Peptides against a protein of PDB entry 5ZKO. Designs and how they scored, part 12

Target 1, 44 residues: chain A of PDB entry 5ZKO
Amino acid sequence: SASNPRKFSEKIALQKQRQAEETAAFEEVMMDIGSTRLQAQKLR

## One batch from the design tools (peptide; made by RFdiffusion4, then SolubleMPNN)

Design b1_p10_4_s3 (from b1_p10_4, 5 letters changed)
Fold by OpenDDE base, seed 2:
Structure b1_p10_4_s3 (fold): chain B 44 residues (1-44), chain C 44 residues (1-44), chain A 10 residues (1-10)
Amino acid sequence: as target 1 above (44 residues)
Amino acid sequence: as target 1 above (44 residues)
Amino acid sequence: QSRQELIAQL
């Protein structure tokens, strides 16, 4: 099958975008944990 | 809101899994490109 | 191959 180089470049770009989105979602969860820990320390 | 630490750990685990899956999908696309390039070189 | 090596082959 003639691998269309354009199709591959598009697939790579989409996968890189998804990786960035999943990284951002991970960072958001970590920020929420950090904020909650800080709040819990202040209550103490 | 009492951030349930269990809920955060579960979210982190799911996000790490998704990151690994998206990395694997990227590697698959790159392997397909590499295989196609090798095939194209053999046809010349 | 590392992800970086794969990207460098493009």
Scores: peptide ipSAE 0.101, ipTM 0.711, DockQ to the pose 0.045
Fold by OpenDDE base, seed 1:
Structure b1_p10_4_s3 (fold): chain B 44 residues (1-44), chain C 44 residues (1-44), chain A 10 residues (1-10)
Amino acid sequence: as target 1 above (44 residues)
Amino acid sequence: as target 1 above (44 residues)
Amino acid sequence: QSRQELIAQL
């Protein structure tokens, strides 16, 4: 069947978006860890 | 509140897993593109 | 291959 460049481009764009979202979620977890560490230092 | 290192480790592990899954999904899309290109070359 | 390398193949 003929290649469908548009459909492939759409699929790639969606996957890139998902990867960015999962990266952001990871960064949020790391921010929570950082905030917790900062709080622990302030309470000492 | 006290840090919960176990919970943070679990969250990090889950996010790493999700990133790996989304990477695999992207690679699958690229494999489909490659297969389509190969088919087009064979039909010429 | 990295994601960027895969994208470069398009």
Scores: peptide ipSAE 0.115, ipTM 0.712, DockQ to the pose 0.074; fails the geometry check
Fold by OpenDDE base, seed 3:
Structure b1_p10_4_s3 (fold): chain B 44 residues (1-44), chain C 44 residues (1-44), chain A 10 residues (1-10)
Amino acid sequence: as target 1 above (44 residues)
Amino acid sequence: as target 1 above (44 residues)
Amino acid sequence: QSRQELIAQL
């Protein structure tokens, strides 16, 4: 296939974006767990 | 929402899997670029 | 190899 550096760069950028989105989703889950733990502590 | 640690762990595991898949896809793109560069070098 | 190292090879 003809080397299209621009197309490769676009693919890389898209994969980086997806990784960032998945990281954000992971952090959201962790924050939800943290909030739940904090609430549980307040109920003690 | 009721703290369901198991459900959170499952969500975390899924997000980690997605991150790994996106990393693999990125590495595939990089390998393709590398192969293209190697071919271009051979044609010189 | 980290993703950042791969990017640096571009």
Scores: peptide ipSAE 0.115, ipTM 0.714, DockQ to the pose 0.054
Fold by OpenDDE base, seed 4:
Structure b1_p10_4_s3 (fold): chain B 44 residues (1-44), chain C 44 residues (1-44), chain A 10 residues (1-10)
Amino acid sequence: as target 1 above (44 residues)
Amino acid sequence: as target 1 above (44 residues)
Amino acid sequence: QSRQELIAQL
């Protein structure tokens, strides 16, 4: 099959987007943990 | 709600796994492109 | 705290 450079570029762009989304989701979880710990420390 | 550290650790572990999986998927796409280019060059 | 420090605290 002829290499379809356009399709490869689309696949790469999609994977880069997924990596960014997973990074953002991780940062959200870490922020929630940080805020929870700070709140717990303030209440002690 | 009481901070559930175990649940946070599980969420972080899951997010780290997803990041690794998305990285692997990206590397696979890049390898496929590289191999396709090499094959096309050999056939020219 | 760095992202790594936050992970280390879990």
Scores: peptide ipSAE 0.120, ipTM 0.706, DockQ to the pose 0.046

Design b1_p10_4_s4 (from b1_p10_4, 6 letters changed)
Fold by OpenDDE base, seed 2:
Structure b1_p10_4_s4 (fold): chain B 44 residues (1-44), chain C 44 residues (1-44), chain A 10 residues (1-10)
Amino acid sequence: as target 1 above (44 residues)
Amino acid sequence: as target 1 above (44 residues)
Amino acid sequence: SEAQQLIDEL
């Protein structure tokens, strides 16, 4: 079948969204670590 | 529970892996587009 | 972005 530019654009957009979501998930992990450290400091 | 540095390290490693996988998936999409363009050129 | 540039070329 002929290349469908619209379908390719949709695939690209989806992959960019997934990349952003994985970045956000990573940042959440880092926030959790930071929060844990902060809590530990407050308890001292 | 006390912070478990080992568990955090594992979570970080997992998220970095996921980021790499999503990058690879994006690159695959781009390769598919490139291949389609190349094929179209060869047919001309 | 590179991705957007590619989309614009399609």
Scores: peptide ipSAE 0.142, ipTM 0.690, DockQ to the pose 0.284; fails the geometry check
Fold by OpenDDE base, seed 4:
Parts: structure tokens; C-alpha cells; sequence
Structure b1_p10_4_s4 (fold): chain B 44 residues (1-44), chain C 44 residues (1-44), chain A 10 residues (1-10)
């Protein structure tokens, strides 16, 4: 159906958004680790 | 604290899992698109 | 992984 390409495009866009969100979440975790490391170093 | 690295490791592992899951979901969408395309071509 | 490397450096 002619509407299928649009629906698929939307699904793809949604998945790309989710991937980006998970990447951002990963980066946040890494920032927290980095911050913790910095704090630990200051305490040494 | 000494326990922080472990907790961070777990968080990272979880995020990596989520990233993989989202990638798999994306691939599934692409497969569906491919299948639909193939079906459409057969109907031509 | 880069993530694991960072953890190992803590």
C-alpha cells in the first residue's frame, strides 16, 4: 500500500530516536564515572 | 567509595544491553521493510 | 571497550 513507506519511515525515525536516547544515557553514565574518578583523585 | 566502580560497571553493562536491543529492533524494522518491498515487487 | 577501560582505571 502507498501508506506503507510513510509508516516504515516513522518506525525508522522512532528507532533512531531510541538509539540516540540510549547513547545519551550511556554517555551520562560515563560522565558520572568520570566525575567520580575526579573526585576520588582529589581525595588522594 | 570502593563499591562505586561495580555499580557503574553494572550501569554500563545495562546500557550496552539496551543499545544492542535497540539496534536489533532497528534491524527488525529494516527486515520488515525489505520483506514488504519484496512482496510489492512480486505483485508488480 | 572504552567503557571497560575507564572502569579499570578507577
Amino acid sequence: as target 1 above (44 residues)
Amino acid sequence: as target 1 above (44 residues)
Amino acid sequence: SEAQQLIDEL
Scores: peptide ipSAE 0.127, ipTM 0.682, DockQ to the pose 0.093
Fold by OpenDDE base, seed 5:
Structure b1_p10_4_s4 (fold): chain B 44 residues (1-44), chain C 44 residues (1-44), chain A 10 residues (1-10)
Amino acid sequence: as target 1 above (44 residues)
Amino acid sequence: as target 1 above (44 residues)
Amino acid sequence: SEAQQLIDEL
């Protein structure tokens, strides 16, 4: 296919954004686990 | 919320799968760029 | 991995 550097850079930028969003979602899950553990410890 | 370790592990596993899929998509874009560049060089 | 470490701690 014809070289379309603008389209490639756009695709890369979009993919990097998606990777960051997935990382943020993972971190949120980890924080939720941490908070749940903290609550459980307080109730013991 | 109640501690649900099964649900947490399930969420983590799903998120890791999504991260891997996004990484694969990024790698595909990079390979496409590489192949396009190679083709362009051959045509010069 | 960080994910596996967390799972192991559950």
Scores: peptide ipSAE 0.129, ipTM 0.690, DockQ to the pose 0.110
Fold by OpenDDE base, seed 1:
Structure b1_p10_4_s4 (fold): chain B 44 residues (1-44), chain C 44 residues (1-44), chain A 10 residues (1-10)
Amino acid sequence: as target 1 above (44 residues)
Amino acid sequence: as target 1 above (44 residues)
Amino acid sequence: SEAQQLIDEL
């Protein structure tokens, strides 16, 4: 039916959003590691 | 503490897994679209 | 992106 393209586009958009969120979460982990390294260097 | 590297590596691994899962979910959406297209062609 | 290309085809 003609409604299918819109539904599919919505599914795609939602999945791309989720991918972006997981990427952001990974970047947060990397920031945590970086902060820990910086703290360790300051204590030396 | 010395336990931090292991904990960080675990966090990284988990986030990479989640990214892969979201990629797989997107590919499933693409498969659904492909199947719909094929069905439409068969009906014509 | 591949996703946008797909959307454009719908």
Scores: peptide ipSAE 0.140, ipTM 0.686, DockQ to the pose 0.108

Design b1_p10_5_s1 (from b1_p10_5 with P7D)
Fold by OpenDDE base, seed 2:
Order: C-alpha cells, then structure tokens, then sequence
Structure b1_p10_5_s1 (fold): chain B 44 residues (1-44), chain C 44 residues (1-44), chain A 10 residues (1-10)
C-alpha cells in the first residue's frame, strides 16, 4: 500500500516528508501571527 | 484577530506537539532498522 | 501488519 510502505527506504522517505509537512504547517502559523502583528501596527 | 493571543499560543503548542510526534515516529523507524541490523549481525 | 523489508545497506 502506498500509505504503508514496507521497505525501510520508503518508510524513512515518508516519515521525512511528514516532518517537512509539519514544519511547513508551523511556519504557516508563524506567518499568520506575523501578518496579524503587521496589521495591528499598520492601524496604529 | 489580534485579540486572540491565547489561540495563537495554543496553535503553536499544538504544532510543536505534532512535530515532536513525527520525530518520535521517525525514531521508531530507525530503531526498527537498527534492530534488524543487529539481528542480521547475530546470525552471522 | 506485514513485516518491513530491509533494503538499506547494513
């Protein structure tokens, strides 16, 4: 199954992809916070 | 909304938790590989 | 679950 690779190399690759996706999601949250701060500064 | 800092802190905490979970999952894969290698060495 | 396939070098 493409969602459950049996080969170690494929398992590692999938896990690294998931880590990268979680990092990207975190960066998105931080960008959202930054944008909110910039908007607040613009209105002052 | 700039008025929900609590929500941002919660979002950050949740995202960091997810990153930690993905790291743990990766470590599990690497432990499985290591165990397989050790077993192969033992049979040698 | 099916066992993993060791394809990495030792």
Amino acid sequence: as target 1 above (44 residues)
Amino acid sequence: as target 1 above (44 residues)
Amino acid sequence: PLPPIPDLPP
Scores: peptide ipSAE 0.366, ipTM 0.802, DockQ to the pose 0.036
Fold by OpenDDE base, seed 4:
Structure b1_p10_5_s1 (fold): chain B 44 residues (1-44), chain C 44 residues (1-44), chain A 10 residues (1-10)
Amino acid sequence: as target 1 above (44 residues)
Amino acid sequence: as target 1 above (44 residues)
Amino acid sequence: PLPPIPDLPP
């Protein structure tokens, strides 16, 4: 099944996708921090 | 969305934990591949 | 659970 691939190549690909998604989530957090800092600077 | 900067450290820490967990999951997949390859070699 | 299917070269 798509959620539980039996082939190793598919398992690797799925895991790499998950890693990329977590990286994107981290980058989003950092972007939010940057945006908040810019907003704070504009209010000073 | 911009959240309280004082909680960003926690968000960063959580995301780093998730990245580490996904890395560990990838390493587990590679370990399973390695084990399977060794078994296949022993049967040849 | 079904076992993995090796599909990568040794």
Scores: peptide ipSAE 0.350, ipTM 0.797, DockQ to the pose 0.038
Fold by OpenDDE base, seed 1:
Structure b1_p10_5_s1 (fold): chain B 44 residues (1-44), chain C 44 residues (1-44), chain A 10 residues (1-10)
Amino acid sequence: as target 1 above (44 residues)
Amino acid sequence: as target 1 above (44 residues)
Amino acid sequence: PLPPIPDLPP
């Protein structure tokens, strides 16, 4: 099934995609923190 | 918001955990492929 | 679970 690829190549590709998505999610969290810090500084 | 630093630290920790889990999942896929290759070689 | 399909070179 599309959610559970059986081919090794497809399994690898899916895992690499998931790693990239989790990296992007982490970067988004860090950007949110950075933006919050900037806003706090502007209010001072 | 800057008023909830604990939330940010927890979010960071969670995302780092997810990244580690996805890395482990990728390594497991690669180990499975490696084992299959070894088995194929033994049958030759 | 269905078995994996080897499709990569050895």
Scores: peptide ipSAE 0.360, ipTM 0.804, DockQ to the pose 0.036
Fold by OpenDDE base, seed 5:
Order: C-alpha cells, then sequence, then structure tokens
Structure b1_p10_5_s1 (fold): chain B 44 residues (1-44), chain C 44 residues (1-44), chain A 10 residues (1-10)
C-alpha cells in the first residue's frame, strides 16, 4: 500500500522524505525562536 | 509566539528525538537490504 | 506484515 511500501526502493524513498520533513520542522522551530528573539530585542 | 524558553527547549528536544528515530528507522531499512544482499551472496 | 521486495541491484 502507499502508506506501507514493500519494495526496498520505495521504503528508502519514504524514509528519506520523512527525514526531510523532520528537518524542515526543526528549521521552522529554530526560525520561530530567532523571530521571538528579534522581537524581544526590538522592544528593548 | 509567546516567549516561553521552556517550551522552545522542549520543542527542540522533541524534534531532535524524532530526527534520531527517523535516522534509526532508515538504518534498519538499510540493514535489511544489506542482510538480503549478504544472503544472496552466500547462495552464489 | 508482508515481506519486503528486493528490487534494488545486487
Amino acid sequence: as target 1 above (44 residues)
Amino acid sequence: as target 1 above (44 residues)
Amino acid sequence: PLPPIPDLPP
């Protein structure tokens, strides 16, 4: 099934996609922290 | 977002954990592929 | 669970 591929190539592709999505989520968190820090500096 | 450093620290920790879990899942897939290849070589 | 399908080159 699309959510549970049996082929090795498809399993690898799915895992690489998940890793990329988790990396993007981490970068978004870091961007939010950076934005919050900039806002705090602007108010000082 | 509300400046809550504790929440950011927790978010970062959670994201790092998820990235580690996805890396481990990828390594498991690659180990399975490697094992299959070794089995095929053993039969040659 | 169904077994994986080895579709990669050796």
Scores: peptide ipSAE 0.355, ipTM 0.804, DockQ to the pose 0.036

Design b1_p10_5_s2 (from b1_p10_5, 3 letters changed)
Fold by OpenDDE base, seed 5:
Structure b1_p10_5_s2 (fold): chain B 44 residues (1-44), chain C 44 residues (1-44), chain A 10 residues (1-10)
Amino acid sequence: as target 1 above (44 residues)
Amino acid sequence: as target 1 above (44 residues)
Amino acid sequence: RLPPIPDLAP
């Protein structure tokens, strides 16, 4: 079927969204580690 | 419970893997677009 | 399984 450029644009946009979400998830993990370190500091 | 650094390390590693996989998926989308363009060129 | 996300609040 005709290469619908809109379809490609949507695929690209969706993939970029996924990458951004995974980046945010990574930042959350790092924040969690940071919080844990702060807690450990407070308990010493 | 004790902040098991191995657990955090594993979380980080897993998240980095996901990011890499999403990057590969994006590259595949771009390859697909490229292939479509090549096909369109051949049909003209 | 990954451990649960601890409470994000410091």
Scores: peptide ipSAE 0.181, ipTM 0.717, DockQ to the pose 0.036
Fold by OpenDDE base, seed 1:
Structure b1_p10_5_s2 (fold): chain B 44 residues (1-44), chain C 44 residues (1-44), chain A 10 residues (1-10)
Amino acid sequence: as target 1 above (44 residues)
Amino acid sequence: as target 1 above (44 residues)
Amino acid sequence: RLPPIPDLAP
């Protein structure tokens, strides 16, 4: 409803936060993979 | 573990899918806002 | 809020 701009703003903000959280989660997975590879190199 | 590349690949794929889903959800919210604005214009 | 990601590194 056009009568609830605050609800739209809150929804937009929530979706932007979720996108940022999913990006951070992806970066964490990639860092974990990187650490695993580095450890494997130390064991060679 | 370096011995489980499949688990990392699956995790990466899942995170990429989640990012795409959150993007689609954001676009849906923006489309809903756009439709609401268009309807309000028709009622003026 | 996302649940914590389990540590996959050995």
Scores: peptide ipSAE 0.209, ipTM 0.723, DockQ to the pose 0.072
Fold by OpenDDE base, seed 3:
Structure b1_p10_5_s2 (fold): chain B 44 residues (1-44), chain C 44 residues (1-44), chain A 10 residues (1-10)
Amino acid sequence: as target 1 above (44 residues)
Amino acid sequence: as target 1 above (44 residues)
Amino acid sequence: RLPPIPDLAP
């Protein structure tokens, strides 16, 4: 099943994908914080 | 309203935790592969 | 999925 990859290569690939997704999520949070900060500075 | 720095800090902390968990899961997979390889070598 | 980012607007 897609949720239980049997091969080690598939397990590794899945873990690398998850790491990349969590990195992307972090970068999105930081971008939103940055955008808000810039907006606040422009109003000042 | 004060920039909810607390909520953003919590989001950042959560994302960092998830990244660490995925790294640990990857390391576990690699350790299991290593153990399997060592077992196979001992049987030869 | 990340929760929606609350508006940091002052």
Scores: peptide ipSAE 0.185, ipTM 0.715, DockQ to the pose 0.052; fails the geometry check
Fold by OpenDDE base, seed 4:
Formats: structure tokens, sequence, C-alpha cells
Structure b1_p10_5_s2 (fold): chain B 44 residues (1-44), chain C 44 residues (1-44), chain A 10 residues (1-10)
């Protein structure tokens, strides 16, 4: 069976991209929490 | 129904779950590569 | 508005 190394490299790249996107999404959630806390403190 | 997390804790939990799922998907790709390499070596 | 979590500080 022809080892399709190109397909594996593409799959790896795609999965690494997804991991980075989910990390960025998590960081956005944490920023929103931090911003909300800062706003709540300013209003007290 | 798409669960729309209404709480920060739920949003955090969802993002952590997504990160874990993408990590597992990456590990699966790596297992497939490793298995393919092992098979190719056995056939040589 | 998302309800605040009492303590999210790691």
Amino acid sequence: as target 1 above (44 residues)
Amino acid sequence: as target 1 above (44 residues)
Amino acid sequence: RLPPIPDLAP
C-alpha cells in the first residue's frame, strides 16, 4: 500500500491548527472573565 | 439543542473539553502514523 | 450577562 506521507502531514497540520484555534478560544473566554471582573470592581 | 453555556464555569468547561478532544484527535493521527510505519517495516 | 464565578483565580 502506497504510504501517503502527504496525507499524514496534512492531517497533522490540520490537527495542530485546530489545537491552536481552541487554545485561542479559551484565552478569549479568560479575557472576558478578566474584563468582567475588572468592570465589577470598578462599579463597587 | 445546542447547549449555550450561560455561566463562565460552563464556558470554561466547554473550552477545556474541546481542547481535550482536539488533543485526542491529534494522538489518534499519530497512532495511525506509528501503526502504518510499523506495518511498513514488517512488510520490508 | 454571564454570572460571575466566585473565585476563578488559579
Scores: peptide ipSAE 0.161, ipTM 0.713, DockQ to the pose 0.036

Design b1_p10_5_s3 (from b1_p10_5, 3 letters changed)
Fold by OpenDDE base, seed 2:
Structure b1_p10_5_s3 (fold): chain B 44 residues (1-44), chain C 44 residues (1-44), chain A 10 residues (1-10)
Amino acid sequence: as target 1 above (44 residues)
Amino acid sequence: as target 1 above (44 residues)
Amino acid sequence: ALPPIPDLAP
């Protein structure tokens, strides 16, 4: 079927957004780990 | 609460997997676009 | 002390 470039653009945009969201979620986990390490150091 | 490093490891592993899955999904969309372009060229 | 987070670096 005739690929609608608009539909492809929408799919690409959605996938790019999901990649960014998963990156942000990973960074949040890493920040939580970092914060926990810093808290543990301060409580010594 | 005491951050369980094991729980952090599990969270990180899960996030890395999700990032890889979203990358694969993006690559699939790009392949579909490429295949559609090639089909359109062959039908000329 | 939190046990060392095992090498979680990719």
Scores: peptide ipSAE 0.157, ipTM 0.728, DockQ to the pose 0.065
Fold by OpenDDE base, seed 1:
Structure b1_p10_5_s3 (fold): chain B 44 residues (1-44), chain C 44 residues (1-44), chain A 10 residues (1-10)
Amino acid sequence: as target 1 above (44 residues)
Amino acid sequence: as target 1 above (44 residues)
Amino acid sequence: ALPPIPDLAP
């Protein structure tokens, strides 16, 4: 069955959105690590 | 409060896993598009 | 709040 190109386009768009969200979440974690390190230095 | 590095390491690992899973899902969609195109050519 | 990560800083 010819998979509806519209459905594939929607699926691609959704996957790209999820990838961007996971990247943003990773960056947030890395920022939190950085902030924690700065705070640990401040408490010493 | 010194954020426990172990929990951040776990969070980083989890986010990297999710990124890999979303990449794999995207690749699957692209393969399905390719297969659909090949099938459409076979039916012509 | 994410629990503290061990110092992953080199």
Scores: peptide ipSAE 0.181, ipTM 0.732, DockQ to the pose 0.040; fails the geometry check
Fold by OpenDDE base, seed 5:
Structure b1_p10_5_s3 (fold): chain B 44 residues (1-44), chain C 44 residues (1-44), chain A 10 residues (1-10)
Amino acid sequence: as target 1 above (44 residues)
Amino acid sequence: as target 1 above (44 residues)
Amino acid sequence: ALPPIPDLAP
């Protein structure tokens, strides 16, 4: 079986993209928490 | 709107789980590449 | 008030 280095490179690139997307989603959650805290402080 | 701190903690936990799952998937890809390389070396 | 959340961002 000829190892298709192209397919492995594409798999690695796809997994790195998924990791970046999950990082961005986490940052969005943290932004929402920060915004909620800021709103709660303004209401006091 | 009562900020539901429980929901934020759950969101963070879920995002951390997804990051761990994507890390495991990346490690699996690297294992497959390593196995392919080992097989190619054994055939030479 | 939400409890302090540690910065878990990479």
Scores: peptide ipSAE 0.153, ipTM 0.723, DockQ to the pose 0.073
Fold by OpenDDE base, seed 3:
Structure b1_p10_5_s3 (fold): chain B 44 residues (1-44), chain C 44 residues (1-44), chain A 10 residues (1-10)
Amino acid sequence: as target 1 above (44 residues)
Amino acid sequence: as target 1 above (44 residues)
Amino acid sequence: ALPPIPDLAP
């Protein structure tokens, strides 16, 4: 059957959303590491 | 308390895995679109 | 699980 461009566009949009969410989660973890390092430095 | 580098490293690794999985899923969708276009062209 | 998110760097 013909590709349903609407369904493909929805699928692509969903995948891009998930990629963005996982990137944001990674950035949050890295920010937490940075904060922890800064705190440890202040206590020295 | 000191950052638990082990726990952070595990979290980072998990996030990178998820990003790779979502990238692979995106590539699969794009490959399917390409295949569909090629099929439509062959039927013309 | 990571400990609770410490106070973000001010």
Scores: peptide ipSAE 0.136, ipTM 0.713, DockQ to the pose 0.034

Design b1_p10_5_s4 (from b1_p10_5 with P7D P9A)
Fold by OpenDDE base, seed 2:
Structure b1_p10_5_s4 (fold): chain B 44 residues (1-44), chain C 44 residues (1-44), chain A 10 residues (1-10)
Amino acid sequence: as target 1 above (44 residues)
Amino acid sequence: as target 1 above (44 residues)
Amino acid sequence: PLPPIPDLAP
């Protein structure tokens, strides 16, 4: 079957984008936890 | 509002799992590309 | 697209 390098490059790019999105989502969770901790600290 | 450390830990764990799954999916794509390249090489 | 992240802040 004829390999389509363009399709491969698109697939790689899409997967790298997903990795970056999951990293960003993790950082958002950590920021949310951090802000919650700060709020709890300030309200004491 | 009362922080629930258990809920935070669950959220962190879930997000780390997603990162691992996206990494595995990327490795699968790279394996597929590698196998396609090998097939093309052997059929020449 | 990623599913929405639930807010952890009560």
Scores: peptide ipSAE 0.207, ipTM 0.740, DockQ to the pose 0.076; fails the geometry check
Fold by OpenDDE base, seed 4:
Structure b1_p10_5_s4 (fold): chain B 44 residues (1-44), chain C 44 residues (1-44), chain A 10 residues (1-10)
Amino acid sequence: as target 1 above (44 residues)
Amino acid sequence: as target 1 above (44 residues)
Amino acid sequence: PLPPIPDLAP
């Protein structure tokens, strides 16, 4: 099939978005760990 | 709530897995683009 | 019971 740059561009954009979302989710997990640790330290 | 390192470890591992999967998906998209381009060039 | 896992928090 002919190169469909528009379709590929859309696929690339979607994958870049997903990568960014998973990065944000990872950062949120790390923030939760940090917050939990800080709270635990305050209770000691 | 108490620090649940086991749960956090699992969450981190899951997010790392998802990041790897999205990277692989991106690489697959780029491979498909490359393959399509090569095929189109062969038909010219 | 599983042994304690080390704290992952920074």
Scores: peptide ipSAE 0.156, ipTM 0.737, DockQ to the pose 0.032
Fold by OpenDDE base, seed 1:
Structure b1_p10_5_s4 (fold): chain B 44 residues (1-44), chain C 44 residues (1-44), chain A 10 residues (1-10)
Amino acid sequence: as target 1 above (44 residues)
Amino acid sequence: as target 1 above (44 residues)
Amino acid sequence: PLPPIPDLAP
């Protein structure tokens, strides 16, 4: 496999972006759970 | 939004899985870079 | 019927 450092750097950057996106998605889920919990408490 | 903890737990699990997959993909890229570097040294 | 999975999403 011809090692193109430019391609590897691009792949690295892409993977880092994806990791950040998945982290953000996880945080969103956690925020939603927190909100739901707060709502459930208000209905009681 | 009716809070279904089971759905949230599923979402959490899915996001954690995705994070792990992206981490593995990053590690693979880094391994490939390392391998390429080793190959380049052998040709020299 | 499986009980509905409690949706924790607000």
Scores: peptide ipSAE 0.172, ipTM 0.742, DockQ to the pose 0.055; fails the geometry check
Fold by OpenDDE base, seed 5:
Parts: C-alpha cells; structure tokens; sequence
Structure b1_p10_5_s4 (fold): chain B 44 residues (1-44), chain C 44 residues (1-44), chain A 10 residues (1-10)
C-alpha cells in the first residue's frame, strides 16, 4: 500500500482524542468518589 | 447515596482497562506506520 | 473467601 500520511495522521489524531476522552472519564470517576466522601463527612 | 466501594473499585478497574485498550490501539497504529515505512524502504 | 474490597472513597 502506498504510504498515506494523511490517513495515518488522522488515525493518530483520532486515537489521541480517544485517550483524552478516557482520561476525562477517569477524572469524572475520581470526582464522584470525592463527592461521596464529602457527603459522608457531612453526615457525620 | 451510600458509599459503595465495590462499585467505585469496579468503575476504576473498568476505566483502567479502557485506557489500556486505547494504548494498545495506539501502539497498533504506530506499528502499521512502521510497517508501511519498512515496505517503502524495501521498494526503493 | 475473597479478600475485602478496599474502600476507594476519600
């Protein structure tokens, strides 16, 4: 197959986008844990 | 909501799995690029 | 028996 830098660049960009989205999802989970702890502290 | 450590642990584990899968997908893209380069070098 | 699940909540 002929080298298609455009296709590779697009694939890389898409993959980096997915990784960023997964990082954001992880941060959201950690935020939920933090919120749960704050709620538990408030109820004590 | 009552703290559910099990659910949090499972959510974190799932998220880490997804991140690992996305990393593997990125490595595959880079491998494809490498293979294309090797093919191009062979044809020159 | 399975080990206890760690509490990950802060």
Amino acid sequence: as target 1 above (44 residues)
Amino acid sequence: as target 1 above (44 residues)
Amino acid sequence: PLPPIPDLAP
Scores: peptide ipSAE 0.150, ipTM 0.735, DockQ to the pose 0.032; fails the geometry check

